# Peptides against a protein of PDB entry 4KTY, part 167

Target 1, 266 residues: chain A of PDB entry 4KTY
Amino acid sequence: YVLNDIGVIFYGEVNDIKTRSWSYGQFEDGILDTCLYVMDRAQMDLSGRGNPIKVSRVGSAMVNAKDDEGVLVGSWDNIYAYGVPPSAWTGSVDILLEYRSSENPVRYGQCWVFAGVFNTFLRCLGIPARIVTNYFSAHDNDANLQMDIFLEEDGNVNSKLTKDSVWNYHCWNEAWMTRPDLPVGFGGWQAVDSTPQENSDGMYRCGPASVQAIKHGHVCFQFDAPFVFAEVNSDLIYITAKKDGTHVVENVDATHIGKLIVTKQI

## One batch from the design tools (peptide; made by RFdiffusion4, then SolubleMPNN)

Design b2_p24_1_s4 (from b2_p24_1, 13 letters changed)
Fold by OpenDDE base, seed 1:
Structure b2_p24_1_s4 (fold): chain B 266 residues (1-266), chain A 24 residues (1-24)
Amino acid sequence: as target 1 above (266 residues)
Amino acid sequence: SQHKLSDEYFLKLKKELEEKKKKE
């Protein structure tokens, strides 16, 4: 999980799973220096740089450009006029070296680009890491652990009534570390996500969230466990918004979100 | 590419769910 400099990222649809190669390049010239530079830009204390909990959380914030002029600018509008389309990237090296030389955020990324660069960052710093792809990945915006789907009285879906949404797929990272800040048994793989989705205590970042805790329904532990839990286990709640302002739950689907989660174990 | 699922997708999914529940 540290030595492999080329990986495979899963994407596409649950019924049409696709793979792309990604060059992490953690051993390439200038990459480690760039990772240290990223931590410098984050103004990370030297005492924290040996702590994978702090490092992974800082990396989660800094791989995206929001808040702190981090590495990558996300774009999902299919225009990409002022940079490189997300699909054109084949690895982390060019992105990180451009960031280091320009000292400005690099355009553009989507989830697998964020995950690829973040994976390089973690591996460069000696943190075992892998990329996880979640198909039908929920984005719970109101922190109710549900994916609310609002319907008009005529039965049509009205997505303007909620900020909740679902990705066809989403990629994030898992980083291996001990969690002395959590009860025994919640170390190991920790979910971390650098794709800017939600604000976490003042910054667009996510994790580390204990995978074991989430699997057992424990969302009370730091960091961002409710959000990660919702990504993989939200119920789809179909709610009719009546003209009188009342809401009626019409249907519940507990089987769709997080239907398939894929990661390379080798 | 990564994208958010559409309103049309969820409408279709809702109908499928309703059909399944009728068979239960």
Scores: peptide ipSAE 0.584, ipTM 0.911, DockQ to the pose 0.857
Fold by OpenDDE base, seed 2:
Structure b2_p24_1_s4 (fold): chain B 266 residues (1-266), chain A 24 residues (1-24)
Amino acid sequence: as target 1 above (266 residues)
Amino acid sequence: SQHKLSDEYFLKLKKELEEKKKKE
């Protein structure tokens, strides 16, 4: 998980799983230096740089450009005129070296690009890391652990009220570390995500969230466990918004979100 | 590419769910 510099990232649809190669290049010239530079830009104290909890959380913030002029600018509008389209990237090296040289955010990324660069960052710093792909990945916007789909009385979706969304797929990272800040048994793999989705205590970042905690429904454990839990386990709640302002739950689907989670075990 | 699921997708899914529940 540290030594492998070429990986495979899963994407596509649950019924049409696709793979893409990604060169992490953690041993390439200038990459480690760039990772250190990223932590410098984050103004991370030297004392914290040996703590994988702090490092992974800072990394989740800094791999995206939000808030702090971090590494990557996300774009999902299919208009990439001012940079490189996300699909054109084949690895982390060019992105990180461009960031180090220009000292400006690199355009553009989507989830697998963020995850690829973040994986390089973690591995460079000696943190075992892997990429995870979640198909039908929910984005809970109001932290209620549900995917609320609001409907008009005519049955159409009310887009104004519907704030939550679902990705066809989403990639994030798992980083291996002990969690002395959590109860015994919740170390090991920790979910961390650098794709800017939600604000976490003032920054667009996510994790580390204990995978074991998520699996056992312990959403009270830091960091961002409710959000990660919702990504993989939200119920789809179909709510009709009545003209009188009342809400009626019409249907619940507990089987769709997080239908398939894939990661390379080797 | 990565994208958000459409409103039409959820409406279709809701219909399928309703049909499934009627059979249960």
Scores: peptide ipSAE 0.579, ipTM 0.908, DockQ to the pose 0.862
Fold by OpenDDE base, seed 5:
Structure b2_p24_1_s4 (fold): chain B 266 residues (1-266), chain A 24 residues (1-24)
Amino acid sequence: as target 1 above (266 residues)
Amino acid sequence: SQHKLSDEYFLKLKKELEEKKKKE
């Protein structure tokens, strides 16, 4: 999980799964130096750099440009005039070297680009890591562990009230580590995500969240377990907003979100 | 590319779910 410098990332649709090659390049010249530079920019204490919990959490913050002038600027509006389209990247090396050289965030990324760069970062620092693709990945904005879809009385979606959303697919990372801060049994794979989605205690970051904890519904464990749980297990709740201000649950779909989660066994 | 699912998608999905539940 740390030796392969070329990987495969799953994307596309659940019924039309696609793969793309990604060069991690963790052993190429200047890449380790850049990863150390990223931690320097984060002003991470030297004592914490040996702790995979702290390193992965800092990495999840710094691989995105938000808050701290980190590595990548995300864009999902199909307008990439001031940088490189996300689909044009083939690996982490050019992105990381550009960041190190310019000392400015690199444009642009989407989830697989964030995940690819983050995977390089983790592996460079000796943390076993892999990329995970979740099809029908929910983005819960209000931490209620649901995907609330508000409907007008005429049946149309009320986009103003509907704050939650679902990605056709989303990529994040799993990092292998012990979790002495959690009860026994919740070490191993930890979900970490550098794609800027939600604020976590003051900045756009996510994880490490115990995969075992999430699988067993233990969302009270740090870090960001409720958010990751919602990504893979939210119920779709169809709610009609009445003119009188009342909300009526019309239907519930518990089978759609997180219908397929794929990772390459390396 | 990565994108958010549309309103039309969810409306279609809701309809399919309703039809499925009628058969249960």
Scores: peptide ipSAE 0.587, ipTM 0.913, DockQ to the pose 0.860
Fold by OpenDDE base, seed 3:
Structure b2_p24_1_s4 (fold): chain B 266 residues (1-266), chain A 24 residues (1-24)
Amino acid sequence: as target 1 above (266 residues)
Amino acid sequence: SQHKLSDEYFLKLKKELEEKKKKE
């Protein structure tokens, strides 16, 4: 979880699982210095740099460019002018070194790129980390732990009302640490995500969220447990928006989101 | 590439779900 500098990331569709190699390169020249530079850019106090909770949370914020001129700019519109298409990256080293040299966000990334770079960051700083792929990963925008799909009376989707969405797949990280800030039993793997999805207490970041807590439905624990829970466990709620303004739950699918969660065993 | 599932996907899925529930 720390020593491996090459990994495999799962992606694609649940019925067509694909793998890609990713070079983490945490031992390559300049990478540790770049990770320290990232924390410097975040203005992280030295006293906090020994705390994996703080480090992973800062990392989740800084690996994305939003809010703080962090490492990667995300793009999902299939137009990647002024940068490198996400699929062209093969590892973290070039991205991190470019960030260090230019001192500007690197274009472009999608979830596996964010996860790859974040994995390097965590491992470089001595935090055991792995990448997790969730197929049919929900993006809950209103923190109700549901994927609300609003329908017109004619059966078509009301895109204006439908704010939530689902990724065909999404990659994030799990970092191993103790959680003295949580009750006993909620240490171990913590979900952290650097892909910019939702604002968390003022900036685009996610985690650390206790995997054990989420697994047992405990979403009251910091950080961002409700969001991570929703990613893997949201019910699809089909709601018909009536002309009179009333909403009627037409159907519920509790089996689709988080249908498959994959991580490589090391 | 990573992408959001389409409206058409969910409509198809809903139809399949309804058919499945009718058989249960």
Scores: peptide ipSAE 0.578, ipTM 0.912, DockQ to the pose 0.847

Design b2_p24_2_s1 (from b2_p24_2, 16 letters changed)
Fold by OpenDDE base, seed 2:
Structure b2_p24_2_s1 (fold): chain B 266 residues (1-266), chain A 24 residues (1-24)
Amino acid sequence: as target 1 above (266 residues)
Amino acid sequence: SEEKKKKIIEELEEQAKKNAQSLF
């Protein structure tokens, strides 16, 4: 989880699982220096740079360009002429070196690119890390731990009212660390995510969220456990918006989200 | 040539669409 410089990332659909290679390149020339530069750009205090909780949280913010002129600009509009298409990247090295040389955010990334670069960042700094792929990954935008899907009376989705969304797949990272800030037993793997999805206490960042806490429904534990919990375990709530303005819950699907979660076993 | 570059970019964009995340 630290020494492997080439990895496999899962993507695609739950019924058509695909894999791609990713070169992390954590030992390549200039990469560690770039990771230190990223923390410098974050204005991270030197005393915190040895704390994996702080480092992973800062990394989750800085690997995306939002808020802080971090590493990667996300794009999901299928128009990539003003940079590199997300699928054209084969590893973290070119991205990180471009960021270091230009001192400007690199275009473009999607979840696996964010996760790949973030994995390099974590591993460079001695934090064991892996990439996790969740199929049918929920994006709860109102922090209610549910996917509220609003329907017209004809059964079609009301896109104006429906703000929550589901990714066909989403990649994030798990980082291994102790969590002295949490009760005993909630160390180990921590979910961290650098793909800009939701604001967490003023910045687009996510985690570290204890995987054990999430598995046991302890969403009250810092950081961002409710959001990560929702990604993997949200119920789909189908709500019909009536013409009179009333809302009626028509159906609940508790099986759709988090259909499959996969990671490379080392 | 510029035309060749354009064609390469278009191909890369097409490949990007095949591997992209999608919302539904």
Scores: peptide ipSAE 0.199, ipTM 0.715, DockQ to the pose 0.051
Fold by OpenDDE base, seed 4:
Structure b2_p24_2_s1 (fold): chain B 266 residues (1-266), chain A 24 residues (1-24)
Amino acid sequence: as target 1 above (266 residues)
Amino acid sequence: SEEKKKKIIEELEEQAKKNAQSLF
């Protein structure tokens, strides 16, 4: 989880799982310096740099450019005129070195790129990390642990009534650490996500959220456990929006979100 | 119905193909 500099990232669809190689390059020249530079840009104190909880949280913020001019600018509009298409990246090294050299956010990333770069960042700093791909990954915008699908009376989807969304797949990271700030047993793998999805206490970041806590339904623990829980376990709530303005829950699907979670085993 | 749900998901998936990864 630390020594491997080449990995596999799962993507695609649950019925058509695809893999791509990713070069983490955590041992390449300039990468450690860049990781330190990232923490410098985050104005992270030296004491915090020894704490994987703080490091992973800062990393989740800084690998994305939002709020803090971090490493990567996300783009999902299929228009990448001012940078590199996300699919063109094959590893973290070029991205991190470009960031260090230009001192400007690198364009562009999507979830696997964020996860790849974040994985490099974590591993470079000695934090065991892996990439996780979640198929049918929920993006809960209102932290209600459900995905609302609004339907018109004719059965057509009305996407304007919610900001919630479901990704065909989403990649994030799990980082291994102790969690002395949590009850015993909730250390180990922590979900962290650098893809800018939701604001977490003032900036686009996510985690560390205890995988064990989430697995056992404990979403009250820091950080961002409800959001991560929703990504993997949200119920799809089919709501008919009636012309009179009333909403009627027509159906609940508890099986669709998080249909498959894949990570490479050691 | 389950069939209706399936159809909705399929439609959303088709839309997602046109607009990145988001299904809805």
Scores: peptide ipSAE 0.025, ipTM 0.683, DockQ to the pose 0.215
Fold by OpenDDE base, seed 1:
Structure b2_p24_2_s1 (fold): chain B 266 residues (1-266), chain A 24 residues (1-24)
Amino acid sequence: as target 1 above (266 residues)
Amino acid sequence: SEEKKKKIIEELEEQAKKNAQSLF
């Protein structure tokens, strides 16, 4: 999880899983220096740079360009005229070296690009890390641990009322560390995500959230556990907005979100 | 409501076949 410089990222559909190769290149010239530069840009104190909790949280903020002129600009509108389309990237090295040389955010990324670059960052700094893919990944915008899908009377989604959303798939990272700030047993794999999705205490960042804590239904521990829990285990609540202004719950689906979570074993 | 649910799921599954990450 530290020494392997080529990885596999899962995407596609639950019944037709696809894979793509990604070159992490954590040992390539200039990459470690770039990771240190990223922490310098974050104004991270030297004492915190040895703490994987702080490093992974800073990394989750800095791999995206929001708030802090971080590494990657996300785009999902299929208009990439001012940079490189997300699908054209094959590894982290070119992205990180461009960021270091230009000192400006690199365009463009989607989830697997963010996860790939973040994986390089973590591994460069000696933190064991892997990429995970969640199919039908929920994005809970109001922190209620459910996906509220508002429907018109004809059954079409009301996009104005529906604030929550679902990704066909989403990639994020798991980083291995001890969590002395959490109860015993909640160390090990921690979910961290650099794709800009939600604001966490003033910045677009996510984690580290204890995977074990989440699996046991403990969402009260830092950081961002409710959000990560919702990504993998939200109930879909279908609500019909009637003409008279009333809302009626038509259906609840507890099985749709997080149908499959995949990661490379080695 | 069940038929509407099935239709939504089928549409989501179809979108999941796309290479690019997408919201639905």
Scores: peptide ipSAE 0.116, ipTM 0.661, DockQ to the pose 0.173
Fold by OpenDDE base, seed 5:
Structure b2_p24_2_s1 (fold): chain B 266 residues (1-266), chain A 24 residues (1-24)
Amino acid sequence: as target 1 above (266 residues)
Amino acid sequence: SEEKKKKIIEELEEQAKKNAQSLF
C-alpha cells in the first residue's frame, strides 16, 4: 500500500461495476516536495507531521481547495472551461506538480480524483493507504444518521424539501494507523475523505474515522464517525409532506444505502 | 405498498444518477 505506484479505482453502478487505472507516482521527482509544501500551506507544525492522525486529517482538508486554497477544485456541473475535466486526469503527478508550480488550486476534480491525489499524499508520507468505493453512498447533511426523503402526496420526491442526497458511487480513502486516542481495537484502517462534502469543525474535511468503530456502530469516536457511518449505513426515511404542512413517515428502507463497498483486499 | 416503495426507490436511484459523479 506504500510501494505500489499504480492502482485501480472502481466506479459506475452497483449492477455495472467499472474500473479505471490511476497512477499515484509517489516516487516521482518533486512529489515528496509537493506533499511537504501542502503541509507547509496548512501551517502544520513539525511535531504534528510525525502523527498520522494529524497528517491524514490535514490531508483531508488540504487536498480540496475549500477553506485553505488546497490542491483541487471540485466541479460537478459538467462545465470545465477554466481547467481540465475530471475524467481527463490519469494520475496524481501532473495535478500535484501543477499545484506546486502555480501555488493555486488545480481545476477540476471529482471523488476519484480527490481520492487518487489523497492516496498519493498519504503513501508519499509513509502512511499505508487505499481507495474505497461505496455504491449508493449517502450524504447526510444534518447528522441525524438517516436519509430523509420527502415526498409529494403523489409519491414523487420533493427535491426542494429533500436536502439529503445519495451518490450512485463515492470514492474515499482508508489509511492504516494506530489510534492511541481511541479504545484498544479501533486502530487499523481509518476512513478519510478529501472530497468536500460537509463541514467538520470549521473546515471541509473528514476523518480519520475508525473503520472498526463504524462497523460496530461506535459513532461517538472521533473524527466524523456519524458522517461516515451514514455514508454506508443510513436508513432511508420516506416522509410525505401533507398539504396542511404535517409530515408523515410512510416507509423506512434499511437496505438501499451501502449496497456494495469495494477496495483492494489486505 | 410494495409497488409504491419500488417506484419511490426507482425515482431515488434516477435522481442519484443525475446528481452523482460525472464520469465520461
Scores: peptide ipSAE 0.120, ipTM 0.671, DockQ to the pose 0.261

Design b2_p24_2_s2 (from b2_p24_2, 17 letters changed)
Fold by OpenDDE base, seed 1:
Structure b2_p24_2_s2 (fold): chain B 266 residues (1-266), chain A 24 residues (1-24)
Amino acid sequence: as target 1 above (266 residues)
Amino acid sequence: SEEKKKKIEEELIEQAKKNFQSLY
């Protein structure tokens, strides 16, 4: 979880699971310096740099470019004219070294690129980390733990009314640490996510959220536990918008989201 | 209906990009 410099990332579809190799390169020349530079750009106090809770939270913010001119710019529009397509990256080293050299955000990333770079950042700083892939991953925009899907009478999704979204797959990280700020038993693996999805107390960041707490249904603990819980446990609410303006709940599915969660066992 | 749900899921999967993360 710290020493391995090459990993496997799961992606694709639940019925067609695919894998890709990713070079983390946490021991390559200039990478540690770049990780320190990232924390400097975040204006992180020296005293906080020894705390994996603070480091992982800052990392989740700084690996994405939003708010703070962090490492990676995300793009999902299939237009990558001003940078490198997300699929062209094979590892973290080139991205991090480009960021250090240019001092500007690197274009472009999607979830596995964010997760790959974030994994390097964590491992480089001595935090055990792994990448997790969730198939049918929910993106809850209003923190109600439900995915409200509005349908037209013909059964097609009404994209104007539907604010919530579901990823075919999503990659994030789990970092191993103690959580003295939480009750006993909620240390260990913590979910952290650098893909910019939702604002958390003024910045696009996510975690650390206790995996054990989430598994036991405890979403009241910091940080961002409700959002992470929703990614893996949201109920799908299918609502038909009728011509008369009425909304009717057609179906509720509690089993679709988080159908498969995969991580490499090292 | 369950059939309608399955149809939506199948359509969303078909529209998904092979190598990219896709919203549905």
Scores: peptide ipSAE 0.048, ipTM 0.648, DockQ to the pose 0.181; fails the geometry check
Fold by OpenDDE base, seed 5:
Order: structure tokens, then C-alpha cells, then sequence
Structure b2_p24_2_s2 (fold): chain B 266 residues (1-266), chain A 24 residues (1-24)
């Protein structure tokens, strides 16, 4: 994982899986210096830089530009005139070197770009890491582990009431580390996500969340386990908002979210 | 240039609509 500088990222849809190459370039000139610069910008103390838990959490915050002038600005509105369209990037090197040179956030990224850059950051710092793609990935906005979809009486989604959302696909990272802060058995792969989705205790970051803990429903374990659990295992709750102000649950779908989770083994 | 970026954007949007994330 650490030594492989070219990867494959899965995207598209569950019934039309696609792959793209991504050059991580963790050994290229200036990349390690840039990763150290990222931690400097985060004002991370030297003692914390040896702790993969702290490093991965800081990385999840700093790879996105929100809160801290981090590496990448996300955009999902198909307007990329003031930067580079997310699909134009082929690797992490140009992004990281631009960030280091300009000292300003780089435009633009979507999930696979965030995941690609974050993967480089982790690997560069000696943390084994891989990219994971989840098809039908939930975004729980109210931390209830459900996707509450509010419908009008005609069956259309009420966007004003519906705060939760579902991605057709979403990419994040898994980082390998011990978790002495958790019970025995919950080390190994940890979910971390640099795509800005939700505020986690004051800033847009996510993880590390123990993959083993998530698989066994231990959402009480730090960090952000409820959110990661919801991404892969939320029930869809279809609620009709009646004209009289009452809400009626019409359907529950426990099979839609997290239909397929894919990662490359190297 | 902004013009170059716009041209690239237009080409990529048409060719790679399936590459972008979508919410529903």
C-alpha cells in the first residue's frame, strides 16, 4: 500500500462500475515537504505527528479547504471556470505542489480527488492507506442513522424538509493503524474521509472510525462512527408530509444504502 | 487562462458526466 504510487479508483454506479487510474506520487520531489507543510498549516504539534490517529484526523480536515485553508476546494455544481474541473486531475502531485507553491486552496475536487490526495498524504507519512468506493452512499445530516426522505402527497421529494441525502457513489479512505484508544480488536483499517460532508466537533473532518467497530455496530467508538455507519447501513425512511402538518411513514427500505463497497487490494 | 479553463470544462462535462457524483 505504501510503496504503490499508482492506484485504481472505482466510481460510476453499482450496475455500471467504472475505474480510473490515479497517480499518488508519494515519492516525487516536494511531496513529502508538502505533506509536512500541510501539518504545519494545521499547527500540529511535533509530538502528535508520530501518532497515526492524530495525523489521519488532521489530514481529513486539511485535505479539504474548509475551516483551515486546506488543500482542495470541492465543487459539485458543474461550474469550474476558476480552476481545474475535478475530472481533469490524474494524480495528487500537481495538486499538492500547487498548494505548496500558491499557499492557497486548489480548485476543484470531488470525492475521488479528495480521496486520491488524502491517500498520498497518508502513504507519504508512512500510514498504509487505500481508497474505498461505496455505491449508494448515505449522508446522514441529523445523526439519527436513518435517511429521512420527505415526500409530497404527489410522491415527489420535499427538498425543504429532506435534509439527508444519498450519493450515487462516494470515495473515502481506509488507513491502517493500531487503536490503543479503543478496545482490543478494533485496530486495523480505519475509515477516514477528507471530502467535506459534516462538521465533526468544530470542523469538516471524519474519522478515524474503526472498520471492525462499524461492521459490528459499535457506533459509540471515536471518531465519527455514527456518520460512517450511516454511510453504509442507513435505512431509507419515506415520509409523506400531509397538508395538515402530520407525517406518515409510508415505506422503509433497508437494502438501498451501501449495496456495494469496493476497494483495490494493493 | 480563464478561456482555456472554460473550454476544458465544457469538453470534460460533456465527456465525463458519468464521472461526477450526484445527490438524490
Amino acid sequence: as target 1 above (266 residues)
Amino acid sequence: SEEKKKKIEEELIEQAKKNFQSLY
Scores: peptide ipSAE 0.059, ipTM 0.642, DockQ to the pose 0.055
Fold by OpenDDE base, seed 3:
Order: C-alpha cells, then sequence, then structure tokens
Structure b2_p24_2_s2 (fold): chain B 266 residues (1-266), chain A 24 residues (1-24)
C-alpha cells in the first residue's frame, strides 16, 4: 500500500463500473514536504504527528478547503471557470505542489480527487491506505441513519424538504491503524473521508471510523461511525408530504444504498 | 410499488447527472 505510487480508482455507476488511473506520487520531490506543510497549516502538535488516528483525522479536514484553507475546493455544479475541472486531474502531485506553492486552496475536486490526494497524504506519512468506492452512497444530513426522501403528491421529489441525498458513487479512504481508543478487535482498516460532506465536531472531516465496528453495526465508536454506516447501509424512506401538512411513508427501500463497495486489491 | 420506486429513482439519476460524480 505505502509503496504503490500509481493506483486505480473505481467510479461510474453500479451497472457501468469504470476505472481511472491515479498517480499518487508519494515519493516525488516536494510531496513529503508538502504533506508536512499541510500538518503545519493545521497547527498539529508534533507529538500528535506520530499518531495515525490524529494524523488521519487532521488529514480528512485539511485535504478539503473548508474551515481551514485546506488543499482542495470541491465543486459539483459543472462550472469550473476559476480552476481546473475535477476530471482533468490525473494525480496528486500537481495538486499538492500547487497548494504548497500558492498556499491557497486548489480548485477543483470531487470525491475521487479528494480521495486521491488524501491517499497520497496518508501513504507519504507511512500510513497504509487505499481508496474505496461505494455505489449508491448515502449522504445522511441529519444523522438519523436513514435517507428521508420527500415526495410531492404527484410523486416528484420535493427538493426543499429533502435534505438527504445519494451519490451515484462516492470515494473515500481506508487507513490501516491500531485503535487503542476502541475495544479490542476494532483496529485495522479505518474509514476516513476528506470530501466535505458533514460537519464533525466543528469541522468538515470524517473518521477514522472502524470498518470492523461498522460492519458489525457498532456505530457508537468514534469517529463519525454513524455517518459512515449510513453511507453504506441507509434505508431509503420515501415520504409523501401532503398539502395538509401530514407525512405518509409510502415506501422503504433497504437495498438501494451500498449496492457495491469496491477497493483495489494489492 | 416497486415500479413507482424504480421510476422515481431513474428520474432522480437522470436529473442529477452533471459530472462524473452525481448527487440525486
Amino acid sequence: as target 1 above (266 residues)
Amino acid sequence: SEEKKKKIEEELIEQAKKNFQSLY
């Protein structure tokens, strides 16, 4: 994991799985220095830099520009006039070097760009890491472990009432570490996500969340386990908002979210 | 119904397709 400088990222749709190459470049000149610079910008204490729990959590915050002028600005509006379209990036090196040089957030990224840069960051710092793609990935906005989709009486989605959303696919990272802060057995792969989705204790960050804990339905453990659990296992709740103000559950779909989770094997 | 659900999902997917990653 740490030694591979080129990877494959899965994307597209569950019925049309696609792959793209990504150059992590963790050994290229200036990249390690940039990763250290990122931690400096985060004002991370030196004593914490040896703790993969703290490093991965800080990384999840700093790879996105929100809150702290981190590395990447996300954009999903298909208007990328003030930067590079997310699809134009082929690796982490140019992004990280631009960030180091300009000392300003780089535009623009989507999930695979965030995941690619974050993967470089983790690997550069000696943390084994991989990218995971989840097809039909839920974005639970209110941490209720379900996706509430509000419908008009005609069956159309009420976008004003519907706060939760689903990605056709989403990429995040898994980082390998021990979790002495958790019960025995919940070390190993930890989900971490630098794509800005939800605020976690004051910052747009996510994880590390124990994959083993989530797999066994344990969402009570730090960090952000409920959110990550919801990404892969939310029920879709279709609710008709009637004109009289009443809400009626029309359908529950327990199979839509997390149709396929893919990661590259090494 | 399953048919109605599928139709809604298809419409959401179609409306959300903007870039590689689409939100619906």
Scores: peptide ipSAE 0.040, ipTM 0.631, DockQ to the pose 0.210
Fold by OpenDDE base, seed 4:
Structure b2_p24_2_s2 (fold): chain B 266 residues (1-266), chain A 24 residues (1-24)
Amino acid sequence: as target 1 above (266 residues)
Amino acid sequence: SEEKKKKIEEELIEQAKKNFQSLY
């Protein structure tokens, strides 16, 4: 989780799992320097740079360009004319070196690119890290731990009635650390996510959220546990929007979100 | 029904197929 410089990222569909290689390159020339530069750009105090909680949280913010001119600009509109298409990246090195050289955000990333770069960042700084892929990954926008799916009376989906969304898959990271700020037992793997999804206390960042806490339904612990919980365990709420403006809950599916979570075990 | 859910999912996926990572 620290020494491997090449990894596998899972993507695709739950019934058609695909894999891609990703070169983390955490030992390549200039990469560690770039990671330090990232923390410099974040104006991170030296005292915090030895704390994996702070480092991972800062990293989750800085690997995306939002708020702080971080490393990667996300794009999901299939228009990548002003940069590199997300699928063209094969590793973190070129991205990080470009960022260091240009001192401007690099275009473009999607979840696996963010996760790949973030994985490099974490590993460079001695934090054991891995990429996790969640199929049917929820994006809870209203912090209700539900994924609302609105249906018209004819049964067609109306996506305009909610900001909640589901990714076919989503990649984020798990970082290994102690959590002295949490109750005993909630150390170990922490979910962290640099893909800019939701604002967390003023910045697009996510985590570290205790995987153990989330697995046991403890969403009250910092950071962003409700959001991460929702990504993997939101209930799908099927709501029919009536012509009269009323909403009727027709069905609840507690099994769809987080249907498959895949990560490399070693 | 489960069949209805599946149909909805399929429709959402089809609408979202524009991107490598797709929302539905």
Scores: peptide ipSAE 0.042, ipTM 0.660, DockQ to the pose 0.235

